# Peptides against a protein of PDB entry 2Q3Z: the designs that were tried, part 166

Target 1, 272 residues: chain A of PDB entry 2Q3Z
Amino acid sequence: YVLTQQGFIYQGSAKFIKNIPWNFGQFEDGILDICLILLDVNPKFLKNAGRDCSRRSSPVYVGRVVSGMVNCNDDQGVLLGRWDNNYGDGVSPMSWIGSVDILRRWKNHGCQRVKYGQCWVFAAVACTVLRCLGIPTRVVTNYNSAHDQNSNLLIEYFRNEFGEIQGDKSEMIWNFHCWVESWMTRPDLQPGYEGWQALDPTPQEKSEGTYCCGPVPVRAIKEGDLSTKYDAPFVFAEVNADVVDWIQQDDGSVHKSINRSLIVGLKISTKS
Target 2, 254 residues: chain A of PDB entry 2Q3Z as posed
Amino acid sequence: YVLTQQGFIYQGSAKFIKNIPWNFGQFQDGILDICLILLDVNPKFLKNAGRDCSRRSSPVYVGRVGSGMVNCNDDQGVLLGRWDNNYGDGVSPMSWIGSVDILRRWKNHGCQRVKYGQCWVFAAVACTVLRCLGIPTRVVTNYNSAHDSNLLIEYFRNSEMIWNFHCWVESWMTRPDLQPGYEGWQALDPTPQEKSEGTYCCGPVPVRAIKEGDLSTKYDAPFVFAEVNADVVDWIQKSINRSLIVGLKISTKS

## One batch from the design tools (peptide; made by RFdiffusion4, then SolubleMPNN)

Design b2_p25_3_s1 (from b2_p25_3, 11 letters changed)
Fold by OpenDDE base, seed 5:
Structure b2_p25_3_s1 (fold): chain B 272 residues (1-272), chain A 25 residues (1-25)
Amino acid sequence: as target 1 above (272 residues)
Amino acid sequence: STVTVTVLATYRPDGSTLVLEKTWT
């Protein structure tokens, strides 16, 4: 969890699981320094350095900062996400094979965002940074994950009478999604929520004004305790959101579809 | 390293169904 520098990131689909080798490299030369720079350029440090530094002993605080800083949204973060297959002005997300090159590029270019990342790249870089900072962390891949922008635990599809989806859909089901789980105590919560905490560095939704997610106890997600900070409803939806189909009739009336199909989401994590 | 697998149920509009046992590790 901390000592392993090489591993695999799982990709593909639930039926066709693939993996790629990944060099996390948290102990390579200069990586710790880069991780410290990452902390020193975060918005909270820039706002109040003393307060930020005083909180760096908390893995809860650090985890949340890292989840926000791995993406470049709203800050001087590491990676810019892109999903439209237009990567000509950068590096294709599929070309990365380790976190070290990404972090070095970020630092060497004056903390400019690195182009480009997708979920597994974000997760892998977050894993490297968290491990480097002494937080036991693993990459998690969940197949058939949902992106619920409304945090309502439902993905809604509007269909015409012929079953064709109408309009642009903002909420989607991914073939897979990657995030990280970190081991930490949760003194800010009731007893029993220590252990693995989910963190998601992929920019999807804002949490308290920043594109970050977690930490949230994996136990809370398992038990459906959606009141647990941070971002429990969002993470819960990522792993098991329901799908609702709406049928629009010619007269403009909308009806809920009776037919629902169930698929199993598969989460795979690595243990070092 | 060891692999930990967790299975959760979700709905799909396309009618596809994957049936696996629910496991938490």
Scores: peptide ipSAE 0.006, ipTM 0.375, DockQ to the pose 0.044
Fold by OpenDDE base, seed 4:
Structure b2_p25_3_s1 (fold): chain B 272 residues (1-272), chain A 25 residues (1-25)
Amino acid sequence: as target 1 above (272 residues)
Amino acid sequence: STVTVTVLATYRPDGSTLVLEKTWT
């Protein structure tokens, strides 16, 4: 999980699983330096360098920082997310084949945001950075699944009368989501929550004022302990939700449809 | 001690919304 530089990122749907080759490249020349720059430009460092540096021995702290810094929201982070299929002024998220080029572009352009990323790109870059910093990490893909699960949360999609997601969205329909899991101890929690921790660098919701997510013990999510730091309820929703489609008609009327055959929960992790 | 956990609806980048059906304690 630390030493592997090549791998696959799973994409597609629960019914049609596909993968893309990805070069994580955490040991390529200059990548470690870039990862250190990433830490040195984070808001916590800028606020108090000494305090930030003193906490870099904690994978919990570092993981949370990386989760926030892989996206450019609220800071000088690496990637700008875009989902509207308008990538002419940058690189299409689907065009990336590795993390190294992204990180080098970011650094070489004075830590300017790289255009563009989507979930698997965010996850892959986070995976590279975390591995580079010595934290065992893997990319996780979660699919909408037909598997029956105990879902207490809902994921709502807004669709038109033709079943298409409303709004200006890319061809890549989000029937999956990617994040990372990192192995770490959790001395900040009760015993038993060591192990895989979920982190999500895709900017979706603010956590303590920053677009970041995790680390949260996978065990906590599995057991339904939503009080566990960090962001357990959010991550729980990502993996334990029913799919609700809101179908909006041209006249503005909205119809709610619950698709019980599509339950969030099919998770596939990279073997690295 | 009891911890109340409430999650409000959150919009995702894909245009979907995560909605919590109930509150956990």
Scores: peptide ipSAE 0.018, ipTM 0.425, DockQ to the pose 0.059
Fold by OpenDDE base, seed 3:
Structure b2_p25_3_s1 (fold): chain B 272 residues (1-272), chain A 25 residues (1-25)
Amino acid sequence: as target 1 above (272 residues)
Amino acid sequence: STVTVTVLATYRPDGSTLVLEKTWT
């Protein structure tokens, strides 16, 4: 999980799995230096360099910094996310084939954000950076799979006043998401939470004021320990879906009922 | 390849809601 430079990023859906070749390139010339620059431009370093540097021996700390710095939200991070298919002023997320070009572009342009990334791009770059820094890391793809064909994290059913299903509609679909898992000890937690830690560099929600996520023990998520830092509730939700029932009345009024914690995810990690 | 644009919505255990537009092929 550190030495392999070539791998695959899994994409698609649980019913139709795709993969793309990806060059992580953690041993390419200058990449380690770029990763160190990434650390040196993070907000915590800029605020207090001595404190930041003293904490870089902690993979927990470094992982959290990297999660925040791979996206350009709130800082001089690497990638700008975009999902609206308007990529004319940059590079389409679909065009990237490796992390090296992205990191080099970022550095060579004075740490200006690279346009554009989506979840697998964020995850792949994070994987490269973490591996460069000696943290065993893999890319994880979670395929959303529920009882409907196009599973997402919000499954909607329409019911009549008698509770009978009229149809299933989901206007909001997310077929898959990518993040990373890094192997580390968790001395900041109770014993037993060492091992794979989930980190999500895709900007989705703020954690302690910054668009970052994790590290959170994969074990904690599996066991439903949502009190575990960092961001356990968020990561838990990434691997689960809500089922929403819309009850339509004869008068046209609609009532909403929510069933939470539906397990919908099929997780596939890289073998490299 | 076909490009599909979707919006992700999910409820978090803490009561927050995430909405995300996504494009994929």
Scores: peptide ipSAE 0.020, ipTM 0.524, DockQ to the pose 0.096; fails the geometry check
Fold by OpenDDE base, seed 1:
Structure b2_p25_3_s1 (fold): chain B 272 residues (1-272), chain A 25 residues (1-25)
Amino acid sequence: as target 1 above (272 residues)
Amino acid sequence: STVTVTVLATYRPDGSTLVLEKTWT
């Protein structure tokens, strides 16, 4: 989980598992330096370098920072997400075969965002960075399995506290999702939550004002402890959620129709 | 025309909400 530089990222669906070879390359020349730069350009460091550095001994803290910095949404982060198949001004997310090229491009272009990433790319880069920093980490793929097998595609919308849609409709369509799990102790939590922690670097929702997610104990998710920091309700929903079907009429009205369960049918981690 | 929409909502501590939808036409 730390030493392996080569691996596979699983994609596709529960019925049709796909994988891609991926070079994590955490020990390749210059990658550690890039990871350190990533830490040194994070908003917390820029705000208070001494405080940030003093907390870098905590994998909880570092994990959360990395989760936020792998995406570029709020900071000088690494990757810009795009899901609309318009990649002409960058690199298609599907063309990446490793984290090293992405990280090198980011650094070599003055920490400018790299175009483009999707969930597995975000996860893979996060995995590389975390491994490089000595945190045991693996990429996890979760396949959506609704009771209706045809319901594997989800469109995401972001709403404010008033339930209003923010901006344009999300173009994100998911049949699977990737994030990372990192092994760490959780001295900030009650005993028993040490072990694998979920972190999600894909920009989806803000957590404490930053597009980041986790770490949250995998155990907490399994047990349904949604009070556990960080972001347990969100991660729980990614793997287990009640789905409500509505009928939308021409007048824009939406009426509740049927309750369905969205269940992750299969969870697969990288072999290493 | 009437479309069926599947929606899931989850909440963040900061009050933000993620809504997942699927539409059938």
Scores: peptide ipSAE 0.016, ipTM 0.472, DockQ to the pose 0.298; fails the geometry check

Design b2_p25_3_s2 (from b2_p25_3, 13 letters changed)
Fold by OpenDDE base, seed 3:
Structure b2_p25_3_s2 (fold): chain B 272 residues (1-272), chain A 25 residues (1-25)
Amino acid sequence: as target 1 above (272 residues)
Amino acid sequence: EEITHKLLARYRPSGEVLVLEKTFK
């Protein structure tokens, strides 16, 4: 989880699982220096360098910073996400075969955002950076992954009496989503939450004003402890959300219908 | 009682959004 430079990332769907080879390359020349630059350009460093540096001994702190800095939202982060198949002014997310080229491009262009990434690219780069910084990390793929916007553990659709979808359609289920899990102690929490921590560098929802996610103990998610820092409800929803239809009637009444047949979440962790 | 649900599914890497229907008891 630290020493392995070559690996695989799972993709596709729950019924048709695929994988791609990926070069994490955390020990390649110059990569450590780039990771340190990433830390030195983060908003917390710019606000108070001394405080930021003093906290870099904490994997919890570093993990959260990296989660935010791998995406370019809100800061001078590494990757710009794009999902509309219009990649002519950059590199298609599907073209990347490793993290090294991405990180080198970012650094060599003055820490300018690299175009483009999607979830597995974000996760893979985060994995490289965290491993480079000595934090055991693995890429995780979750099939039938829910995106809950309000952390209420529900994917909600509003419908009229005819079943037509109304309102915002932003909540959805992805065929797959990728994030990372890092091994660390959690001295900031009650005993028992050491071990694997979920971190999600893909910009989906803001956490404390920044597009970042985690770390949250995998154990907390498994046990349903949603009060645990950080972002437990969001991560929990990715793997456990229920789908709810709100049907509005002519008289203004609203009926709740729960889809119990759809199973959200099928998490696969890599061996290395 | 038979219940039909329509769901939005989004696919990576294409980003295509599909409406899925599922009926269950």
Scores: peptide ipSAE 0.311, ipTM 0.788, DockQ to the pose 0.073
Fold by OpenDDE base, seed 2:
Structure b2_p25_3_s2 (fold): chain B 272 residues (1-272), chain A 25 residues (1-25)
Amino acid sequence: as target 1 above (272 residues)
Amino acid sequence: EEITHKLLARYRPSGEVLVLEKTFK
């Protein structure tokens, strides 16, 4: 979780699981320095360097900073996400084979955002950075992963009587989504929540005004304790959101097609 | 009783949104 530099990231679908090799390279030359630069350009450091530095002994704090800085949203973060298959002005997310090249490009271009990333790229870079900073971290893949935009733990969509999907398709289920889990104590929480903490560096939703996510105890998610910081409802929804299919009638009336919860999610944690 | 339900799925890396049918028993 800290020492391994090469691994695999799981992709594909629940029915057809795939993987790609990935060079995390946390111990390669200059990578630690780049990770430190990442910390030194984060908004909290720029606002108050002394305060930020005093908090860096906390893996909770650092994890949250890293989750925000791996994406370039809101800051001088590492990666710009893109999902529309238009990558001509950068590097296709599918082209990356490791975190080292990404981090080096970021640093060498004056901390300019690297184009482009998607979830597994974000997760992999976060994993590299966290490992480099001494935080045991693994990449996690969740199949049939929900993206809840309104914090209601539901993925809702509408269809007409003919089965045609209506309305906004902003809420969706990804065939897979990747994030990281980091091992840390949680002195900021009640006892029992030490262990693996979920962090999601993919810019999906804002947390406290920043595109970041976590850390949240995996145990809390498993037990359904959504009161735990950070971002428990969002992470819970990624793995446990209920899908609600609404039928809209010609008269405008709406009703559920079935009186049954449809559960999403199949999480696979990497060994290393 | 078998119930067929439509699910929205967005695929990586294309970003294409597809409607999938899933049957529950």
Scores: peptide ipSAE 0.302, ipTM 0.789, DockQ to the pose 0.064; fails the geometry check
Fold by OpenDDE base, seed 4:
Order: sequence, then C-alpha cells, then structure tokens
Structure b2_p25_3_s2 (fold): chain B 272 residues (1-272), chain A 25 residues (1-25)
Amino acid sequence: as target 1 above (272 residues)
Amino acid sequence: EEITHKLLARYRPSGEVLVLEKTFK
C-alpha cells in the first residue's frame, strides 16, 4: 500500500464492474518534493507555519490536510472538479492515466488548479500524495454511492403524485464513487479505532468549513459509531443511506416511502 | 402505500446517476 506505484481503479456499476489502470507514481522523480509543496501551501501552514509543521508527524492531521488540498476548493489545491462534460479548456477527467502528470502540471504552473478531476482522479491523486508521505493508502470504490446533503443518513427524492422527481436539488446516488483509505493509529479516539481510515478528497460537502472529509475509522462506519471524528455521518451515508421517496400530492400532503429494495453502497477495497 | 423502485440511469461524464422509478405494488 506504499510500495506499489501502478494499480487499478474500479469503476462502472455494481452489476458491471470495470477498472482502469492507474500510475500512482509516488516514487517518481520530484513527486515527493511536490507533495511537500502541497503541504507548504495549505491554509493551515499559511496561517501558522510552525503549528502546521509541528503537526505533520500526525497522519490524522496530514490526512485531513491532504483531503482538503487535493481539491482546489477554498485553497491552492491540485484539482478542479467538473461533471458537465465541458472540458474544452482543460483535460477531461477520463483522459488521465496517472497522478504524476497531474501533480507535475500543478507544480509547474505555480500551484494553479489542474482542470479537471472527478472522484477517481481526486482519490488517485490523494493516494499518491499520502503514499509519498509514508501513509499506507489505497483507493476504494463504492458502488451505488449516496451523497447525503443534509446529514440525515437518507437519500431523499421528492416526487409528485405520478412519481416524477421534482426540483433541481434532489440528492443523488452515483453509480460509483471513489475515495481513499489510509492506515493509521487514532490516538485522538478511544482504543480500537486504529486501522483503515476513510478520507474523501472529492469536494462533496464541507467539513469544519473546508471541502475535506475524514479521516474516519472504517470500523466506526461498520459499527455505526457516528460520533467518531471526522465526518462519520457523511461517510456512513455514502455506504448505508436509506432511500426515501417523498410523494407530494396535489392537496399539499406528503407521504413517505422507504425503498427497501435499493441497496446503497458496495465498497471494494483495492490492493493497489 | 408500497412503492418499489427500479433503478434508472441518467448519464453523467463519470457514469450513471441513479434515478428511481416508482413501481406500485
């Protein structure tokens, strides 16, 4: 989880799993230096360099920083996300074949955001950076991945009496979503939460004011301990959310129906 | 009222966004 530089990222759907090869390249020339630059331009360093540096011995701290810095939201981060198929002024997310080119472009252009990324690109770059910094990390793919926007552990669809989805802000379930898991101890938590920690660098929701996510113990998610920092409810919902249909009648009444047939979340952990 | 769902796909660049189709039982 540190030594492997080439691997696969799983994509597609739960029924039709696909994968692409990916060059993580954490040991390629200059990549470590770029990762250190990434740390040196993070908001916490800019605010208080001494404090930031003193905390870099903590994989918990570093993991959270990297989660935030892989996306360019709120900072000088690496990648700009885009999902509308308009990539003419950059590189299509589907065109990337490795993290090295992305990181080099970022650095070589004065830490300007690279256009463009989507979940697997964010995850892959985060994986490269974390591995480079000595943190065992793997990319994971979650099929039927829920994006809970209101922290209620539900994916809610608002429908009219005919079942047609209403509004432009319905919560969504991705065919797949990628993030990373990193191995670390959690001295900041009660005993037993050492091991794999989920981190999500895709800018989906803000955590403590920044587009970052985790680390949260995978064990906490499995056991339903939603009080565990960081961002346990959000990550839990990605893999365990229930789907609720809110049926809006003409008279203004609303009826709730819970979908028990739809299985949210099928997580696959990679070996590379 | 029992509603079952069939998954429908709405295409996005990264793949399909899942949309539910209602089926009354």
Scores: peptide ipSAE 0.022, ipTM 0.536, DockQ to the pose 0.061; fails the geometry check
Fold by OpenDDE base, seed 5:
Structure b2_p25_3_s2 (fold): chain B 272 residues (1-272), chain A 25 residues (1-25)
Amino acid sequence: as target 1 above (272 residues)
Amino acid sequence: EEITHKLLARYRPSGEVLVLEKTFK
């Protein structure tokens, strides 16, 4: 979780699991220095360097910072996400084979955002950075992963009487989504929540005004304790959301059906 | 009034398209 530099990232679907090789490369030359630069350009450091540095002994704090800084939303972060298949002015997310090239490009271009990333790229880079900083971390793939946009623990679809999806398709279930889990104690929580913590660097929803997610105890998610910081409801929804279909009739009447039989979430961690 | 709905999950590269089907009233 700290020492392994090469691994695999799981992809595909729940029924047809696939993987790609990935070079995390946390011990390659200059990578640790780049990770430290990442911390030094984060908004909290720029606001108050002394306070930020004083908190870097906390893996909870650092994990949250890294989650936000791996994406370039809101800050001088590493990667720009893109999902529209227009990658001609950069590198296709599917072309990356490791974190090292991404981090070096970011640093060498004056901390300009690297084009482009998607979930597994974000997760892999976050994994590299966290490992560099001494935090045991693994990439996690969740199949049938829900993206809850309005924090109601539901994935909602609107349809007409013919079954055609209407309106904005903002909430979706992904065939797979990747994030990371990091091992840490949680002195900021009640006892018992030490261990694996979920962190999601893919810019999906804002947490306290920043596109970041976690850390949240995996145990809390498993036990349904949504009161635990950070972002327990969002992560819970990724693996447990119910699907709701809203059906609108021509007369304006609406009704909903909750699909409780749908299995959302199948989590696989990278092996080490 | 029962309707069979076919829902497509969004595709991620290196994955597969998910199709969900259910009959709703």
Scores: peptide ipSAE 0.030, ipTM 0.611, DockQ to the pose 0.062

Design b2_p25_3_s3 (from b2_p25_3, 16 letters changed)
Fold by OpenDDE base, seed 5:
Structure b2_p25_3_s3 (fold): chain B 272 residues (1-272), chain A 25 residues (1-25)
Amino acid sequence: as target 1 above (272 residues)
Amino acid sequence: TKITVRLLATYRPDGKTLVLERTLE
């Protein structure tokens, strides 16, 4: 999971799985230097370089930093996410075929955010960076399936009192989500949680003030140990959660309208 | 364990930057 430069990223739906060729290119010329630059521009380094550097031997620490730096939210991160199909001022997320071009663009433009990414792009770039830094990593695709075959991860539907979707909210249905899993020991946890750790570089929630997620032991998620750092509840919810629709009143108050069935995911890792 | 998820995607005032919010209940 370190040496593989070419692979496949799975996308599509649980019923219709599609794989796309992806060049991770962690051994391409200059990529290691770019990954090191990524570490050197992270907020923790800027705050205290000595402390940051002293912790770079920890894959737990590095994984968390990379998770935050692959997205450009609130830092000099690599990718700007966009989902509204307006990509004219950049590159469509669907056009990327590898991580190398993205990383080179980022570096060559003074660490300016690259337009644009979506979940698999974030995950793939994170995978490249982590592999480049010597951390075994794979891209994971989770296909959302509900007991009802038609349930997808839904962007929150704000509906008015008449059941109408508010026009100012983006309504998107996601059939899948991608993140990465990295192999590492967890000396910061109780014994037994070494192995694959989930990391999610797609900016979804702030963890300790930064748009990052993980690392959290895959074992902890499977066993339902949601107290395990980092961000176990959020990762758990990516594969096992209820989606709730909300009704927004004129006064801005919101209340639950309906609860959808439990979302269950089919997880597939990167194929070489 | 049952977790309820609230997912919200909103664009910043620039109209270009999407912020994803995932709330657990």
Scores: peptide ipSAE 0.023, ipTM 0.616, DockQ to the pose 0.052; fails the geometry check
Fold by OpenDDE base, seed 4:
Structure b2_p25_3_s3 (fold): chain B 272 residues (1-272), chain A 25 residues (1-25)
Amino acid sequence: as target 1 above (272 residues)
Amino acid sequence: TKITVRLLATYRPDGKTLVLERTLE
């Protein structure tokens, strides 16, 4: 999980998995230096360098910083997300084949955001950075994923009689979503939560004012312990939300669609 | 509406695929 530079990112649907080759390249020349630059330009360092540096021995702290810095939201982070298929002024997220080029571009252009990324790109870059920093990390793909911003564990969609989604919903259903899991102890939590921790660098929700997510014990997610830090409700919703379709009739009446209910997070694929 | 669920995660023999099952509480 640290030593491998070549790997695969899983994409597609739960039924049809597509593997894309990805060069993580954590040991390539200059990549470690770039990762250190990433730490040195993070908001916490800029606010208090001494405090930030003193905490870099904690994989929990570093993981959270990296989660925030892989995206350019709120800081000088690495990647700008875009999902509207308009990539003419940058690089299509689908064109990337490794983290190294992205990181080098970021650094070489004065830590300007790289255009563009989507979930697997964010995850892959985060994986590279975390591995460079000595944190065992893997990319995780969850199929039939839901982005639930309200963390209520139930995504409700209102549809008209024709099955079309009505209204502006912030929650989205994707064919898949990618994040990372990092291996670390959690001395900040009760015993038993050591092991894989979920981190999500894709900017979706703010955590403590910053677009970051995690680390949260995978065990906590599996057991439904939503009280544990960080961001357990959000991560739980990503992997374990129900999709409930409500059909709204012309008269304003609403009823639950029985045949279109979907359990989100049916399948998660991990890199071994 | 918030719900409470119990998640059961089982890895398939390939060691890479995690199947998720849920129980509502």
Scores: peptide ipSAE 0.007, ipTM 0.335, DockQ to the pose 0.042
Fold by OpenDDE base, seed 2:
Structure b2_p25_3_s3 (fold): chain B 272 residues (1-272), chain A 25 residues (1-25)
Amino acid sequence: as target 1 above (272 residues)
Amino acid sequence: TKITVRLLATYRPDGKTLVLERTLE
């Protein structure tokens, strides 16, 4: 979970699983240094360096920071997400074959956001960073039900502030979502919640003011303990939820576009 | 337990920055 540099990311549906060869490259030259830079430019460090550094011994703290910093929302994070099939001014999420190139681009361009990522890209980069920092981590792919191939965990309708559709709707329907699980103790929780912790670096919901998610014990999710830190309800919803797509208009009004039930969790694949 | 999730995506005025939001209902 720490030593593996080469691996695969699974994607597709429960019936048809694709794999993407991925070079995590946590031991490549300069990658550890880049991961340390990532920590040093995080908002918590900028606010109070001493406090941030004092907490870096906690994999819970570091995991949460990394979850937030892998995406560029709210900070100088690594990746900008895009799902509308308009990647002309960057790199298509489907073109990436490893985390190393992404991280190097980020650093070499003055910690400017890299265009573009989607769930597996976010997850893979997070996995690399966490492994570099000594946290055992694996990428997790959660597949939707084989009977509901039109459902996905990502938003399909992209609107500007005026409620206008940005470009053409993506032809790609994702019947899966990727995040990471990290192995750690949870001294901040009741006994029994040590082990795999879910972290989701794909920006979807703010947690304590930042687009980050987790760590939350996988056990807590399985047992339905939604009171457990961090973000248990959100992670639970990623595996068991109804989805309502909304459109926001220029006046701030929100209108329901699509209402559908998502059945996910039929198959979860991991690769370390 | 079943949760309803609201999904919202909006681009900033720059047309390049996407903000994703998921809200539990």
Scores: peptide ipSAE 0.020, ipTM 0.424, DockQ to the pose 0.093
Fold by OpenDDE base, seed 3:
Structure b2_p25_3_s3 (fold): chain B 272 residues (1-272), chain A 25 residues (1-25)
Amino acid sequence: as target 1 above (272 residues)
Amino acid sequence: TKITVRLLATYRPDGKTLVLERTLE
């Protein structure tokens, strides 16, 4: 999980698994230096360099920093996400074949955001950076499916009386999602939560004011312990949910209509 | 422990692809 430079990123759906070859390239010339630059431009370093540097021996701390810095939201991070198929002023997310080119572009352009990434690109770059920093890491793909299954998470969405979903924010289309899992001890938690930790560099929700996610023990997610840091509820919501459809009336009242369950149909990790 | 998340979700005709907007509560 540290030594492998070439691998595959899984995409597609549970019914039709696709993969793309990906060069992680953590040992390519200059990549380590770029990873160190990434750390040196993070908001915590800029706020207090001494404190930031003193904490870089912690994979928990570094993992969280990397999760935030792989995306360019709120900082001088690496990648700008885009999902609207308008990539003319950059590189299509589907065109990338490795992390090295992305990282080099970022560095060579003065740490300006690289256009563009989607979930697997974010995950792959995060994987490269974490591996480069000596943290065992793998890319994880989950494939979404709908089933009638009980879960510990309730998702509620609202429709008007005509069945239209009400929302003013940008929407993302998903049939799969990618993130990373890193192996580390968790001295900041109660015993038993060492092992694989989920980290999600795709900007979706803010954690403590920054677009980052994790690390959270995979064990905690599996056991439904959503009180553990970091961001357990968010990660849990990515893998399990019961969807409740609420109909909003003109008077503002809401009524429960239909229940459906969202689950991960298949989870695949990068090999070796 | 059970938690509630607000989700704006619409299935595409393929039944696998969702348009999602998530808000944690």
Scores: peptide ipSAE 0.031, ipTM 0.462, DockQ to the pose 0.055

